# Designs tried in a protein design run: peptides against a protein of PDB entry 3HUF. Part 59

Target 1, 320 residues: chain A of PDB entry 3HUF
Amino acid sequence: MWIIEAEGDILKGKSRILFPGTYIVGRNVSDDSSHIQVISKSISKRHARFTILTPSEKDYFTGGPCEFEVKDLDTKFGTKVNEKVVGQNGDSYKEKDLKIQLGKCPFTINAYWRSMCIQFDNPEMLSQWASNLNLLGIPTGLRDSDATTHFVMNRQAGSSITVGTMYAFLKKTVIIDDSYLQYLSTVKESVIEDASLMPDALECFKNIIKNNDQFPSSPEDCINSLEGFSCAMLNTSSESHHLLELLGLRISTFMSLGDIDKELISKTDFVVLNNAVYDSEKISFPEGIFCLTIEQLWKIIIERNSRELISKEIERLKYA

## One batch from the design tools (peptide; made by RFdiffusion4, then SolubleMPNN)

Design b2_p13_8_s3 (from b2_p13_8 with E2K E9K E12K)
Fold by OpenDDE base, seed 4:
Structure b2_p13_8_s3 (fold): chain B 320 residues (1-320), chain A 13 residues (1-13)
Amino acid sequence: as target 1 above (320 residues)
Amino acid sequence: SKELEEIEKEEKE
């Protein structure tokens, strides 16, 4: 989201979130969803137009800002952005930091991009929320992205957390739920005057972790917790692979259970399977190897003695 | 400043 603040109390000492939309900026406008009042005698009654575009698809992957357009409204002294005069037709900016000078005002409006990029665990939730979040200037998507700052956990009552949720947790993404999204959708009007009124996603995250026994206290409790162990997995999910890497596992991939030969078994401590394969093929598991689902693995790794638990299961099957 | 007065004058026109 774009946030503006200014020096010299020209924004009344307040920070403001700028959502996608058009804003008339000037001395003689009233603060609302389409106007930004700036208190300076050096600023025209209607000085500039700010236009913030909705997020692009690329912004989800890059964490780039919504495009910020500035147009001078034919003022005597013009408008500058980052010390450059805005062109007659307006200019567009993709920089994360903008110093906007209105005319000869000695104080600048500082616009900065607060990175918020929300990944969804499932298409249904994305379909429900994407439009609203895009109107807040928040890029959204399903695919893993290094730019993701938040992850929406689908709270299905009584279900295990998904691999996506597990991975989001380990990569230190702020996990949020639908309650946060609902709250976020209501703040649009309240944050016009004070950007600090944005709901704290970290508080939501802390509450999720506190109230759900499927999460350890911190990602650090799980990261590299299985260092020195080796696993094999079906080459099916990139997220699963990345999750296992974050656990510190050496990973071998196979295409079918039939590819699990004696050589692979000799180099592998356990096999990680998806639920479908585990349930369908449990009768045909290779002897002498510990097979488990990623969900079963997760239940082990959240325990304080995860290494001991894994070791016991490996030993039980090697010496049986 | 004289410049501010000129700005205020142009904004009244």
Scores: peptide ipSAE 0.031, ipTM 0.692, DockQ to the pose 0.124; fails the geometry check
Fold by OpenDDE base, seed 3:
Structure b2_p13_8_s3 (fold): chain B 320 residues (1-320), chain A 13 residues (1-13)
Amino acid sequence: as target 1 above (320 residues)
Amino acid sequence: SKELEEIEKEEKE
C-alpha cells in the first residue's frame, strides 16, 4: 500500500494510506476518500491530482508498487516528483519512494510503498477476496511468489495443513485467515486519517499458530532440521521441492516409481510421495526404502526429536 | 513574502 507522510505540519503530523483511486490534493479541500488536504499557504487550493492504480499481475510476483500517477492542476509553480517537474499531461511512477513537492512549499510529501502481497491456498477464497484486496492496493494470487508477505490458510476443519501452508510458514510469511481479510475490508475508511490503524496481521498469525498443533513453535525449529539426510521425490510440485530444500534435504527427482533402482536406493534415505501415488502404489514400493508423504514427513518434522524419528523409520525399513 | 502574496492573489482570481 502507498503511505504518505510530510515534513512539518502540512499533513497535520499524520501518515495516511492511499488506496487505489483518485485524489485531489490541495489547500482548500477536505480530507476524505478522494481528497488530501495539505496545509500550506504556498500550495494552491486545488494543486495536484494523485491517481493510484490497482495492482497488476506483475506486482504480485515482484512486490512492486501500484502505479502512482501525479498531475499538476495548472498551478503557477507546478508540481515536482523526485526533483523533476511533472509534465503537463501528468507522469506515472513505479518507484517505491516518491518525494512530492507542491509548488514552492518548503515541505515535501513523502510517499513510500509498504509491500503487502497475499497468496491464497484456496482458489475459491481468492475468487471471493481478490477484488476487495486489489481495491486496497494489495496484489493477490495462488502461485508461490518471492514477494508474498501473507498467506491465507484454507480453514477446513479436521484436515491436515496443506503443503502450501507448510511452505508459507517455513518461508516466514504471515499466515492469516478469513477473519483478518474481513477486518481489512472494514478499516478502509478509518485508515484515511491515521495509517497506524491498519490491522496487525501478526496478531492473527499468533492466534492461528497458538491454536493449531500442526505448527511448530517457529520456522527456525524446522529449517535445516534434516540437514545431512537425502531424499528422492516424484516431480510433483515446486512448493514440495522448495519445502524439502528448506528442511535441508538433499533432493533427487524421479519421474516414476520404476526409476527407483538400487543405485538411487543406495544414495537416498527416504522417498517422498504425494498422497495419490502413496495410496495407489503402496503395495508396489521398492524393498529396502522408506516411503512417506509430505504430510507424514511434516508430522515428524514438527516433533523435537525429528532426526531421531526419521532415523528410526529408515532403520526399521532397511531391516524389514 | 511577496511570492506568497502573489500566489494568494492568483488563487482569488
Scores: peptide ipSAE 0.031, ipTM 0.699, DockQ to the pose 0.114
Fold by OpenDDE base, seed 2:
Structure b2_p13_8_s3 (fold): chain B 320 residues (1-320), chain A 13 residues (1-13)
Amino acid sequence: as target 1 above (320 residues)
Amino acid sequence: SKELEEIEKEEKE
């Protein structure tokens, strides 16, 4: 999201969120969803137009800002952005920090980009919320991205958390739920004059973790907790692979259970399977190897004695 | 004062 502040009292000492849309900036406009009043005698009644575009698909992957367009409204002293005069037809900016000078005003408007990118766990929730979030200037998507700041967990009562949620947690992404998205949808008008009224996602996250026994106390409790163990995984999910890497596991990949040879078994402590393969092929598991699902593994790694629990299960199957 | 008067004049045109 774009936030504007100003030097001196030209914005009445307030920080304002600028959502995607068009704003007339000047001395003789009233603050609303399309106007920004600036209090200075050196500023024209209608001085500039700011236009903020909705997020692009690229912005989701890069964490870049929504495009910020500035046009001078044919003022005597013009408008400058980052010490450069705005062109007659207006200019577009993709920098995260903009210093905007209106005419000869000794104080500048400072615009800065607050990075927020929301990943969704399922396409249905993305389809429901993406339009509303884009209108807040928030990039959204399904795929993993290094730019993601928040992850939407699907609340299915009584179900295990998904691999996506597990991975988001270990990546230290702020996990949020539908309640936070609902709250975001209501604040659009209330934050016009005070950017501090934006709901704190970290508080939502803390509440999710506190109230759900499927989460450890911190990601640090799980990261590298299985260092020194080796696993084999069915080559079905990139997120599953990255999750196992964050646990500190050495990972071998295979395409089918039939590809698990004696050499692989000799180097592998356990096999990680998806639920479908685990349920369908239980009878055909190779003898002498511990097979489990990611969800079963997760239940072990959230325990304080995860290493001892894994070791015990490996030993149990070697002597059976 | 003169620069303010010029800005105020352009606002009246």
Scores: peptide ipSAE 0.032, ipTM 0.702, DockQ to the pose 0.113
Fold by OpenDDE base, seed 5:
Structure b2_p13_8_s3 (fold): chain B 320 residues (1-320), chain A 13 residues (1-13)
Amino acid sequence: as target 1 above (320 residues)
Amino acid sequence: SKELEEIEKEEKE
């Protein structure tokens, strides 16, 4: 999201979030959803127009800012952004930091981009929330992204957490839920005067972990916890692969269960399968190898003695 | 300064 602050108390010592939309900036405007009052005699009654665009799909993957447009409203002394005079037709900016000078005002408005990208685990929840979050200047998506800062856990009562949630946890993404999204949707008016009123996602995350026994105490308890073990996996989602890598596993990939030969078995401690293959092909599992789902593996990994548990299962099948 | 006078004029418009 874009946040503005200013020197010399020209914004009354307040920071403000600029959501996507258009703002008239000037001395003789009242702060609201479309106006930014700036307190200086050197600033015109109506000085500039700021336009924040909604996030693009690209912004979700890059963590780039919403486009920031500045237009001078035909003022005598003009408007500058990053020491450059704004053109007559306005200019658009994709820099994460903007120093905005209105006329001859010695104090600048500083706009900075705070990265927030929300990944959803569930397409239905994305469909429900994406529009509202985009109107907050928050990029949203389903796919894993290096720019992802937050992850919305799918709340299905009585279901195991998804691979996406597991991976989000291990990569230290802030896991949030629908309650946090609801809270975010309500703050739009309250943060006009004070950007610090933005809700803390970390508190939501702490509560999720505390109240759900499917999470380990910390990501650090699981990261590299299976170092020294090897697995083979059916070519599944990239998230599944990355999850297993974060566990410290050596990973081999195969295309079908028929590709699991004696050589692969000799080099592999266990086979990781997706739920569909596991359920459909239980009868056709290779002899002498431990086959499990990612969800079954996760249930072992969250235990304090995960290495011992896995070792016992491997031994049981090798010596049977 | 002439600049202050010009700013004050724009304040009245």
Scores: peptide ipSAE 0.030, ipTM 0.689, DockQ to the pose 0.106

## One batch from the design tools (peptide; made by RFdiffusion4, then SolubleMPNN)

Design b2_p14_1_s2 (from b2_p14_1, 5 letters changed)
Fold by OpenDDE base, seed 4:
Structure b2_p14_1_s2 (fold): chain B 320 residues (1-320), chain A 14 residues (1-14)
Amino acid sequence: as target 1 above (320 residues)
Amino acid sequence: SEKEKEKEEELNVK
């Protein structure tokens, strides 16, 4: 999201979130959803127009800012952004930091991009929330992104956490839920005067982790917890692969259960399967190897003795 | 005077 603050109390010492939309900036406007009052005698009554675009799909992957357009409203002394005079037709900016000088005002408006990119675990939740979040200047998507800052966990009661949730946790992404999104959607008007009124996602995350026994106390408890072990998996999911990598596993891939030969077994400690394959092929599992689902693996890795648990299962099957 | 500068600044700003 874009946040503005300013020097010399020209914004009354307040920070403000700028959501996608158009703002008239000037001395003689009243702060509201479309106006930014700036207190300086050197600033025109109506000085500039700020237009913040909704996030692009690219912004979700890059963590880049919503496009910030600045237009001078035919003022005597113009408007500058990053020491450059704004063009007559206005200019658009994709920099994360903008120093906006209105006329000869000695104090600048500092606009900065606070990165917030929300990944959703399922398309239904994305479909429900994307429009509202985009109107907050928050990029949203389903696919993993290096720019992802938050991950929406689906609160299906009694279901195991998804691979996406597991991976988001290990990546140290702030896991949030629908309650946070609901609260976030309500703050739009309240944060006009005070950007600090934004909901604390970290508090939401802490509460989720505390109240859900499917999570370890920290990602660090699981990261590299299985270092030195090797697994084989079906070449199906990138997220699953990355999850297993974060556990410190050496990973071999196979295309079918028939590819699990003596050679693969010799170099592999266990086989990770998806639920569908595990359930359908359980009767045809290769002998002498430990096969488990990602969810079963997760249940082991969240235990304090995860290495010992895995070792016992490996030994049980190799020496049987 | 500071007041004259202030008035001049006010007149110079649309």
Scores: peptide ipSAE 0.079, ipTM 0.723, DockQ to the pose 0.191
Fold by OpenDDE base, seed 3:
Structure b2_p14_1_s2 (fold): chain B 320 residues (1-320), chain A 14 residues (1-14)
Amino acid sequence: as target 1 above (320 residues)
Amino acid sequence: SEKEKEKEEELNVK
């Protein structure tokens, strides 16, 4: 989201969130959803137009800002952004930090981008929320991205957490739920005057972890917890691979259970399978190797003695 | 006067 602040009390000492939309900026406008009052004698009654675009798909992957357009409203002294005069037709900016000078005002409006990118675990929830979140200047998507800051957990009562949720947790993404999304949808008016009123997702995250025994106390409890062990996995998902990497596992990939030869078995402590393969092919598992699902692995990982537990299971199946 | 400076500033900011 874009946040503006200014020196010299020209914004009345307040910070403001700018959502996607158009704003008239000037001395003789009233603060509302489409106007930004700037208090200086050196600023025109209507000085500039700010237009913030909705996030692009690229912004979801890069964590880049919503495009910020500035147009001078034919003022005597113009508008500058980052010491450069704004062109007659306006200019667009993708920098994360903008110093906006209105005419001869000695104080600048400082605009800065606070990155927030929300990943969804399923397409249905994305379809429900994407439009509203995009109107808040929040990029949304389904795929893993290094730019993702938040992850929406599906509340399925009585089900294990998804691989996506597990991975989001381990990569230190803030896990949120539908309640937080609902709250975000309501804050638009309240944050106009005070950007600090933006809801803290960390509170939601803390509550999710506290109320769900499927989470360890911290990601750090699980990261590299299986260092020194080796696994083989079916090459099915990038998230599963990345999850296993974060556990500190050495990973070998295979395309089918038939590719699990004696060589692979000799260098592998256990095989990680998806639920569908595990359930359908459990009768065809190679002898002398421990096979488990990611969800079964997760149940071991969240235990304090995870290394001892997995070692016992490996030993048990070598002699079975 | 401060008021004249204020008016001059207002006239110079279109």
Scores: peptide ipSAE 0.073, ipTM 0.717, DockQ to the pose 0.175
Fold by OpenDDE base, seed 2:
Structure b2_p14_1_s2 (fold): chain B 320 residues (1-320), chain A 14 residues (1-14)
Amino acid sequence: as target 1 above (320 residues)
Amino acid sequence: SEKEKEKEEELNVK
C-alpha cells in the first residue's frame, strides 16, 4: 500500500495510507477519503491531485507499487516529484519512493510503497476477496510468487492442511485466515488519519500456529530436516516439488508407477504419491519401496525425531 | 517586514 508522511508538520505529524482512488491535495481542503489537507502558507488552496490505480496482475508477481499519478492543479509554482516538474497533463510513477514538493514549500511529502501481496490457496476464496483487497491496493492471486507476503489458509474443519499451506509456512510467508481478511476490510476508514491502525498479520499468524497442531513450532525445524534422503515423486505439482526441496530431499520424478524400475528403487529411500494414486494403486505398489502421501510425510516432518521415524519406516519395508 | 513577506506569499499562492 502507499503511505504518505511529511516533514515540518505539514501533514499534522500523521502518516496516512492512500488506497486506490483520487485525492485533492491542498491548504484549504478538509481531510477525508478524497482530500488531503496540507498546512503551509506556500501551498495553494487546491494544489495537486493524486490518483492511485488498483494493482495490476504484474504487481502480484513483482511486488511493484500501484501506479501513482500526480497532476498539478494549475498552481503558480507547480509541483515536483523526485525533483522533476510534473507535466501539464500529469505524470505517472512506478517508483517505490516519491518525494513530492508542492510549490515553494520547503517541506516535502514523502510517499513510500509498503509491499503486501496476498496468495490464496483456492479460487473460491480469491473470487470472494480479490475485489475488496484490490480496492485496498493489495495485489492478489493463486499462483506462487516470490513477491507474496501473506497466504490465506482455507479453514476446513477436520481436514489436513493443504500442500500450499505447508509450502507457504516453510517459505516463511505470513499465514492468515478469513477472520484477518474480514478485519482488514473494516479498517479502511479508521486508517485515513493513522496508518499505524493497520492490522498486524503477525499476531493472526501466531494464533493460527498456536491453535493448530498440524504446524511445527517454526519453519526452521523442518527446513533441510531430511537432508541426505532421496525420494521419487509423481510429476503432479510444482508446489509439491518445491516443498520436498525445502525439506532437503534429493528428488527424482516419474510419470507412472510403471516407470519405477529396479535402478530407481536402489537410489530412492521412499516414494511420494498424491492421495488419488495412493488410494487407487496401494495394492500394486512396487515391492521393497516405502510409499507415502505428502500429508503422511508432513505428519512425520512436524515431529522432533523426523529423521529417526523415516529411517524406521524404510527399514520395516526392507526386512518385511 | 517578515509579515509583509508572509502576506505576499499568501497572495502569490493560488
Scores: peptide ipSAE 0.076, ipTM 0.717, DockQ to the pose 0.186
Fold by OpenDDE base, seed 5:
Structure b2_p14_1_s2 (fold): chain B 320 residues (1-320), chain A 14 residues (1-14)
Amino acid sequence: as target 1 above (320 residues)
Amino acid sequence: SEKEKEKEEELNVK
């Protein structure tokens, strides 16, 4: 989201969030959802127009800012952004930091981009929330991205957490739920005057972890916890591969259970399968190898003695 | 003075 602050108390010592939309900036406007009052004798009654665009799909992957347009409203002394005069038709900016000078005012409005990119675990939740979040200037998507700051887990009562949730946790992404999204949806009115009123996602995250026994105490308890073990994985999901890498596993990939030969078995401690393949092919598993799902692996990895548990299962099947 | 500059600027603002 865009946040503005200003030097010399020209914003009354307050910071505010600028959501996507259009703002008239000037001395003789009243602060609301479409106006920014700036208190200086050197600033025109209506000095500039700020227009913040909704996030693009690219912004979700890059964590880049919503496009920030500035237009001078035919003022005597113009408007500058980053020491450059704004063109007569207005200019658009994609920089994360903007110093906006209105006329001869010695104090600048400082706009900065605070990255918030929300990944969703399921398309239904994305479809429900994307429009509202985009109107807050928050990029949203389903795919894994290095720019993601938050992850919305699917809360299905009695279901195991998804691979996406597991991976988000290990990546130290802030896991959030629908309660936090609901809270974000109410923010628009309260943060017009004070950007500090933005809800803390870390509290939501702490509550999720505390109330769900499917999470370990920390990501650090799981990261590299299986270092020295080797697995084979059916080449079905990139997220699953990345998850296994974060566990410190050496990974071999195969395309079919029929590709699991004696050579692969000799260098592999266990085979990781998706639920569909595990359920359909459990009768035809190769002899002498430990086959499990990622969800079964996760149940082991969250235990304090995960290495011992896995070693016992490997030994049980190698000598059977 | 800064105050004189402010007054001169105020007269020149739209």
Scores: peptide ipSAE 0.080, ipTM 0.745, DockQ to the pose 0.216

Design b2_p14_1_s3 (from b2_p14_1, 5 letters changed)
Fold by OpenDDE base, seed 5:
Structure b2_p14_1_s3 (fold): chain B 320 residues (1-320), chain A 14 residues (1-14)
Amino acid sequence: as target 1 above (320 residues)
Amino acid sequence: SEEELKKLEELNVP
């Protein structure tokens, strides 16, 4: 989201979130959803227009800012952004930091981009929330991205956490839920005067982890916990591969269960399958191979003695 | 860890 603050108390010592929309900036406007009051005798009654666009799809992958348009409202001394005079028709900015000078005011408005990019685990929740979150200036999507800051966990009571949730946790992404999204949707008016009133996603995350026994205490409890072991997996999911890499596994990929030959078995401690393949093919698993799902593997790795548990299971099936 | 909390705090909106 865009946040503005200013020197010399020209914003009354307050920080403000700017959501997508249009703002009239000036000395003689009242702070509301479409106006920013700036307290200086050097600033025009109506000085500039700020227009913040909604996030693009590209912004989800880059963590880049919503486009920030500045137009001078035909003032005597103009408007500058990053020491450059704003053009007569207005200019657009994609920089994460903007120094905005209104006329001859010696103090600048500092606009900075705080990246918040929310990945969703399922398309239904994305469809439900994307429009509202985009109106907050928050990029949203389904695919993994290096720019993702938050991950929305699908809360189905009594279900195991998804591979996406597991991977988000190990990547140290802030896991949030629908309760946090609901709270975000209600704060839009309260943060006009004080940006610090934005809800803390870390508190939501801490509560999710504390109240769900499917999470370890820390990502560090799981990262590289299976170092030295080797697995084979079907080349079906990039997230699954990355998850297994974060566990410290050596990974071999195969295209079908029929490709599991004696050579692969000799180099592999266990085979990781998705639920659909595990359930359909469990009757046809090769003898002497430990096959498990990612969810079954997760139940092992969250235990303090994960290495001992997996070793016992490998031994049980190699000598059966 | 304190470093993890700090990294997560950097991901939070102020």
Scores: peptide ipSAE 0.000, ipTM 0.335, DockQ to the pose 0.020
Fold by OpenDDE base, seed 2:
Structure b2_p14_1_s3 (fold): chain B 320 residues (1-320), chain A 14 residues (1-14)
Amino acid sequence: as target 1 above (320 residues)
Amino acid sequence: SEEELKKLEELNVP
């Protein structure tokens, strides 16, 4: 999101969130959803227009800012951004930090971009929330991105957490739920004058983790917890592969259970399968190999003695 | 850790 602050008291000592939209900036405007009052004798009654665009698809992957347009409203002393005079037709900016000088005012308005990118676990929730979040200046998507800051968990009471949720947790992404999104959608008017009224996503995350026994106490408890073990997985999901890598596993891939030869078995401690393959192929598992689902593996790795538990299961099947 | 809390706080809009 874009946040503006100012030196001195020209913004009344307040920080303001700027959502996508158009703002008239000047001395003789009243603060509202489309106006920013600036208190200085050196500023015109109507001095500049700020226009913030909605996020682009690229912004989701880069964590880049919503485009910020500045136009001078034909003032006597003009407007500058980063010490450069704004052109007659206005200029657009993609820098994360903007120093905006209105006329001869000795104090600048400082605009800075705070990155917030929300990944969704499923397309249905994305379809429900994307429009509202984009109107807050928040990029949204389904695919994994290094720019993602938040991950939306679907609240299904009594269901296991998804591989996407497991992976988001291990990446130290802030996990949020639909209740947080609902809250975000309602605060738009209240945060105009006080940016501190934005709901704390970290507090929501802490509450999710505390109230769900499917999460470990921290990502650090699980990261590299299975270092030194080797697994084979069906080549079906990139997220599953990345999850197993974060556990410290050496990973081999195969296309079918028939590709599991004696060489692969000799190098592999266990095989990770998706639920569909695990349930359909239980009767045809190769002898002498430990097969489990990602969900079964997750139940082991959230335990404090995960290494001992996995070792016991491997041994049990070697001597069976 | 205090550093992880700080990184997570940086993800919050102020």
Scores: peptide ipSAE 0.000, ipTM 0.322, DockQ to the pose 0.021
Fold by OpenDDE base, seed 4:
Structure b2_p14_1_s3 (fold): chain B 320 residues (1-320), chain A 14 residues (1-14)
Amino acid sequence: as target 1 above (320 residues)
Amino acid sequence: SEEELKKLEELNVP
């Protein structure tokens, strides 16, 4: 999201979130959803127009800012952004940091991009929330992205956490829920004058982790916890592969259970299967190898003695 | 621990 602050008291010492939309900036406007009051004698009554665009699809992958357009409203001394005079037709900016000088005001408005990029675990929740979040200047998507800062956990009562949730946790992404999104959507008006009224996603995350026994205390407890072990994985989702990599596993891939030959078994400590294959092929598992699902693996890795647990199962099946 | 063994058994890992 775009946040503006100002030097001196020209913004009354407050930070403001600028959501996508158009703002008239000037001395003689009242703060609302479309106006930004700036308190200086050197600023015109109506000085500039700020236009913030909704996130682009590219912004979801890059973590780039919503496009910020500045137009001078034909003022005597103009408007500058990053020491450059704004053109008569307005200029658009994609820099994460903008120093906006209104006329001869000795104090600048500092606009900075606080990255918030929300990944969703499922398309249904994305479909429900994307429009509202985009109107907050928050890029949204389903695909894994290095730019993701937050991950929406789907609360299905009584279900294990998804691979996406597991991976998001290990990536140190802030996991949030629908309650946070609901709260975030309702504060839009209250944050006009005070950006500090934004709900704390980290507090939401802490509460999720504290109240769900499927999470370890920290990602660091699981990252590289299985270093030195080797697994074979059915060629499944990229998230599953990345999850296993974050556990420190050496990963071999196979296309079918029939591809698990003696050579692969000799180099592999255990086989990771998806739920569908695990359930359908339980009777056909190769002898002498530990086969488990990602969800079963997750239940092991959250235990303090995960390495010992895995080792025992490997030994049990290799020497049976 | 017996509890950890029970958790592994509850996984229905063959």
Scores: peptide ipSAE 0.000, ipTM 0.220, DockQ to the pose 0.005
Fold by OpenDDE base, seed 3:
Formats: structure tokens, C-alpha cells, sequence
Structure b2_p14_1_s3 (fold): chain B 320 residues (1-320), chain A 14 residues (1-14)
């Protein structure tokens, strides 16, 4: 999100979140959802218009800012952004840091972008929440992104966590739920005067982890926990591949179970399958190799003796 | 780690 602060007391010593929308900035406006009061004799009554666009799809993948448009409202001394005079028709900015000078005011408004990108595990939840979150200046999507900061877990009572959730956890992404999204939607007005009132997602995350035994105590307990082991996986999911990489596994990929030759078996400790393939092909598994689902692997990984458990299963099947 | 907690804290301040 965009946060503004200012040098001196021109913003009354407060920081403010700027959500997507249009703001009239000036000396003789009252702070509200569409106005920013700036206290200086050197600033026009109505000095500038800030327009923050909703995030683009590109912003979800890059963690880039919502586009920030600045227009001078025909003031005597104009407006500058990053020491450059704003053009007559206004200018748009994609820099993460903006130093905004209103007229001859010796103090500047400093705008900075704080990246928040929310990944959804479920397309239906994305469809439900994307519009509202975009109106908060939060990029949203389904696909994995290096810019992802938060991950929405679907609370299905009694279901195992998804591969997406497992991967999000190991990536140290803040896992949140629908309760946090609802909370975000309600606080929009309260953060106008105090940006520090933004809801803390860590509290939601801590509560999710604490109350769900399907999570290890920390990502660090699992990262590289299987270093030295080799696996083969069906080339179906990038998230699954990345998850196995974070476990420290050497990974070989195959397109079908029929592609698992003796050479691959000789170099592989176990085979990771998706649930559909595991259930359909269980009868046709190659002899002498340990086949498991990623969910079964996860259940082993969260145990303190994960390496011993995997080793025992590998040995059991080599001698069966 | 303290650094990871700090990074998580930094991610939570939007």
C-alpha cells in the first residue's frame, strides 16, 4: 500500500495510508477518504490531486506499486515529484519512493510503497475477495509469485492442508484466513488518520499455526530436513517441485509412471505422486520403490524424526 | 530466528 508521511508538521506528525482513489491535497481541505489536509502557508487551498490506481496483474508478480498519479491544480508554484516539475496534464509514477513538493513549501510529503501481495489457494475465494482487496491497493492472484507476502488458507474443517499452504509456510509467507480478509475490509476508514492501525496479519498467522497440528513449529524445522535424499516426482505442479526443493531433496521429474526406469529407481529414494495418480495407479507401482503423496510426505516431515521415518520406509520396501 | 521474526514483522506492516 502507499503510505505518506511528511517532513515537519505539515501532515500533523501523522502517517497515512492511501488506498486506490482520488485525493485533493491542499491547505483548505478536511482530512477524509478523498482529501489530504496539508498545513503550510506556502501551499494552495487546493494544491494537487493524487490518484492511486488499483493494482495491475503485473503488480502481483513484481510487488510493484499501484500507479500514483499527481496533478497540479493550476497553482502558482506548481508541484514537484522527485525534484521534477509535474507536467500540466499530470504525471504518473511507478517508483516505490516519491518525494512530493507542494509549491514552495520547504517540507515534502514522502510517499513510500509497502508491498503486500495476497495469493489465494482457491479460485472461488479469489473471485470473492479480489475486488475488495484491489480497492485496498493489494494485488491478488492464484499463482505462485516471488512477490507474494500473504497466503489465504481455506478453512475446511477436518481437511489436510493443501500443497499451496505447505509451500506458503516453507516460503515464510504469512498465512491468513477469511477472518483476516474480513477484518481488512472493515478498517479502511480507521487507518486514514493513523497508518499504524493497519491490522496485524502475524497475529492471524500465529493463531493458525498454534491451533493446527498440521504445521511444524517453524519453517526452519522442515527446510533442508531431507538433505541428501533423492526423489522422483510427476511433472504436474510447480509448487510441489518448489516445496520438495525447499526440503533439500534432489529431484528428478517424469511424465508418467511408465517412464520410471531401473536407472531412475537406482538413483531415487522415493517417488512423490499427486493424490489422483497415487489412488489410480497404486496397483501398478514399481517394485522396490517407496511411493507416497506429497500430503503423506508432509505428515512425515512435520515429525521430529522425519529422516529416520523416511529411512525406515525406504529400507522396508527395499527388502520386501 | 530473530531475523526471520523481524522479516515477518516487516511483511505485516503493509
Amino acid sequence: as target 1 above (320 residues)
Amino acid sequence: SEEELKKLEELNVP
Scores: peptide ipSAE 0.000, ipTM 0.321, DockQ to the pose 0.020

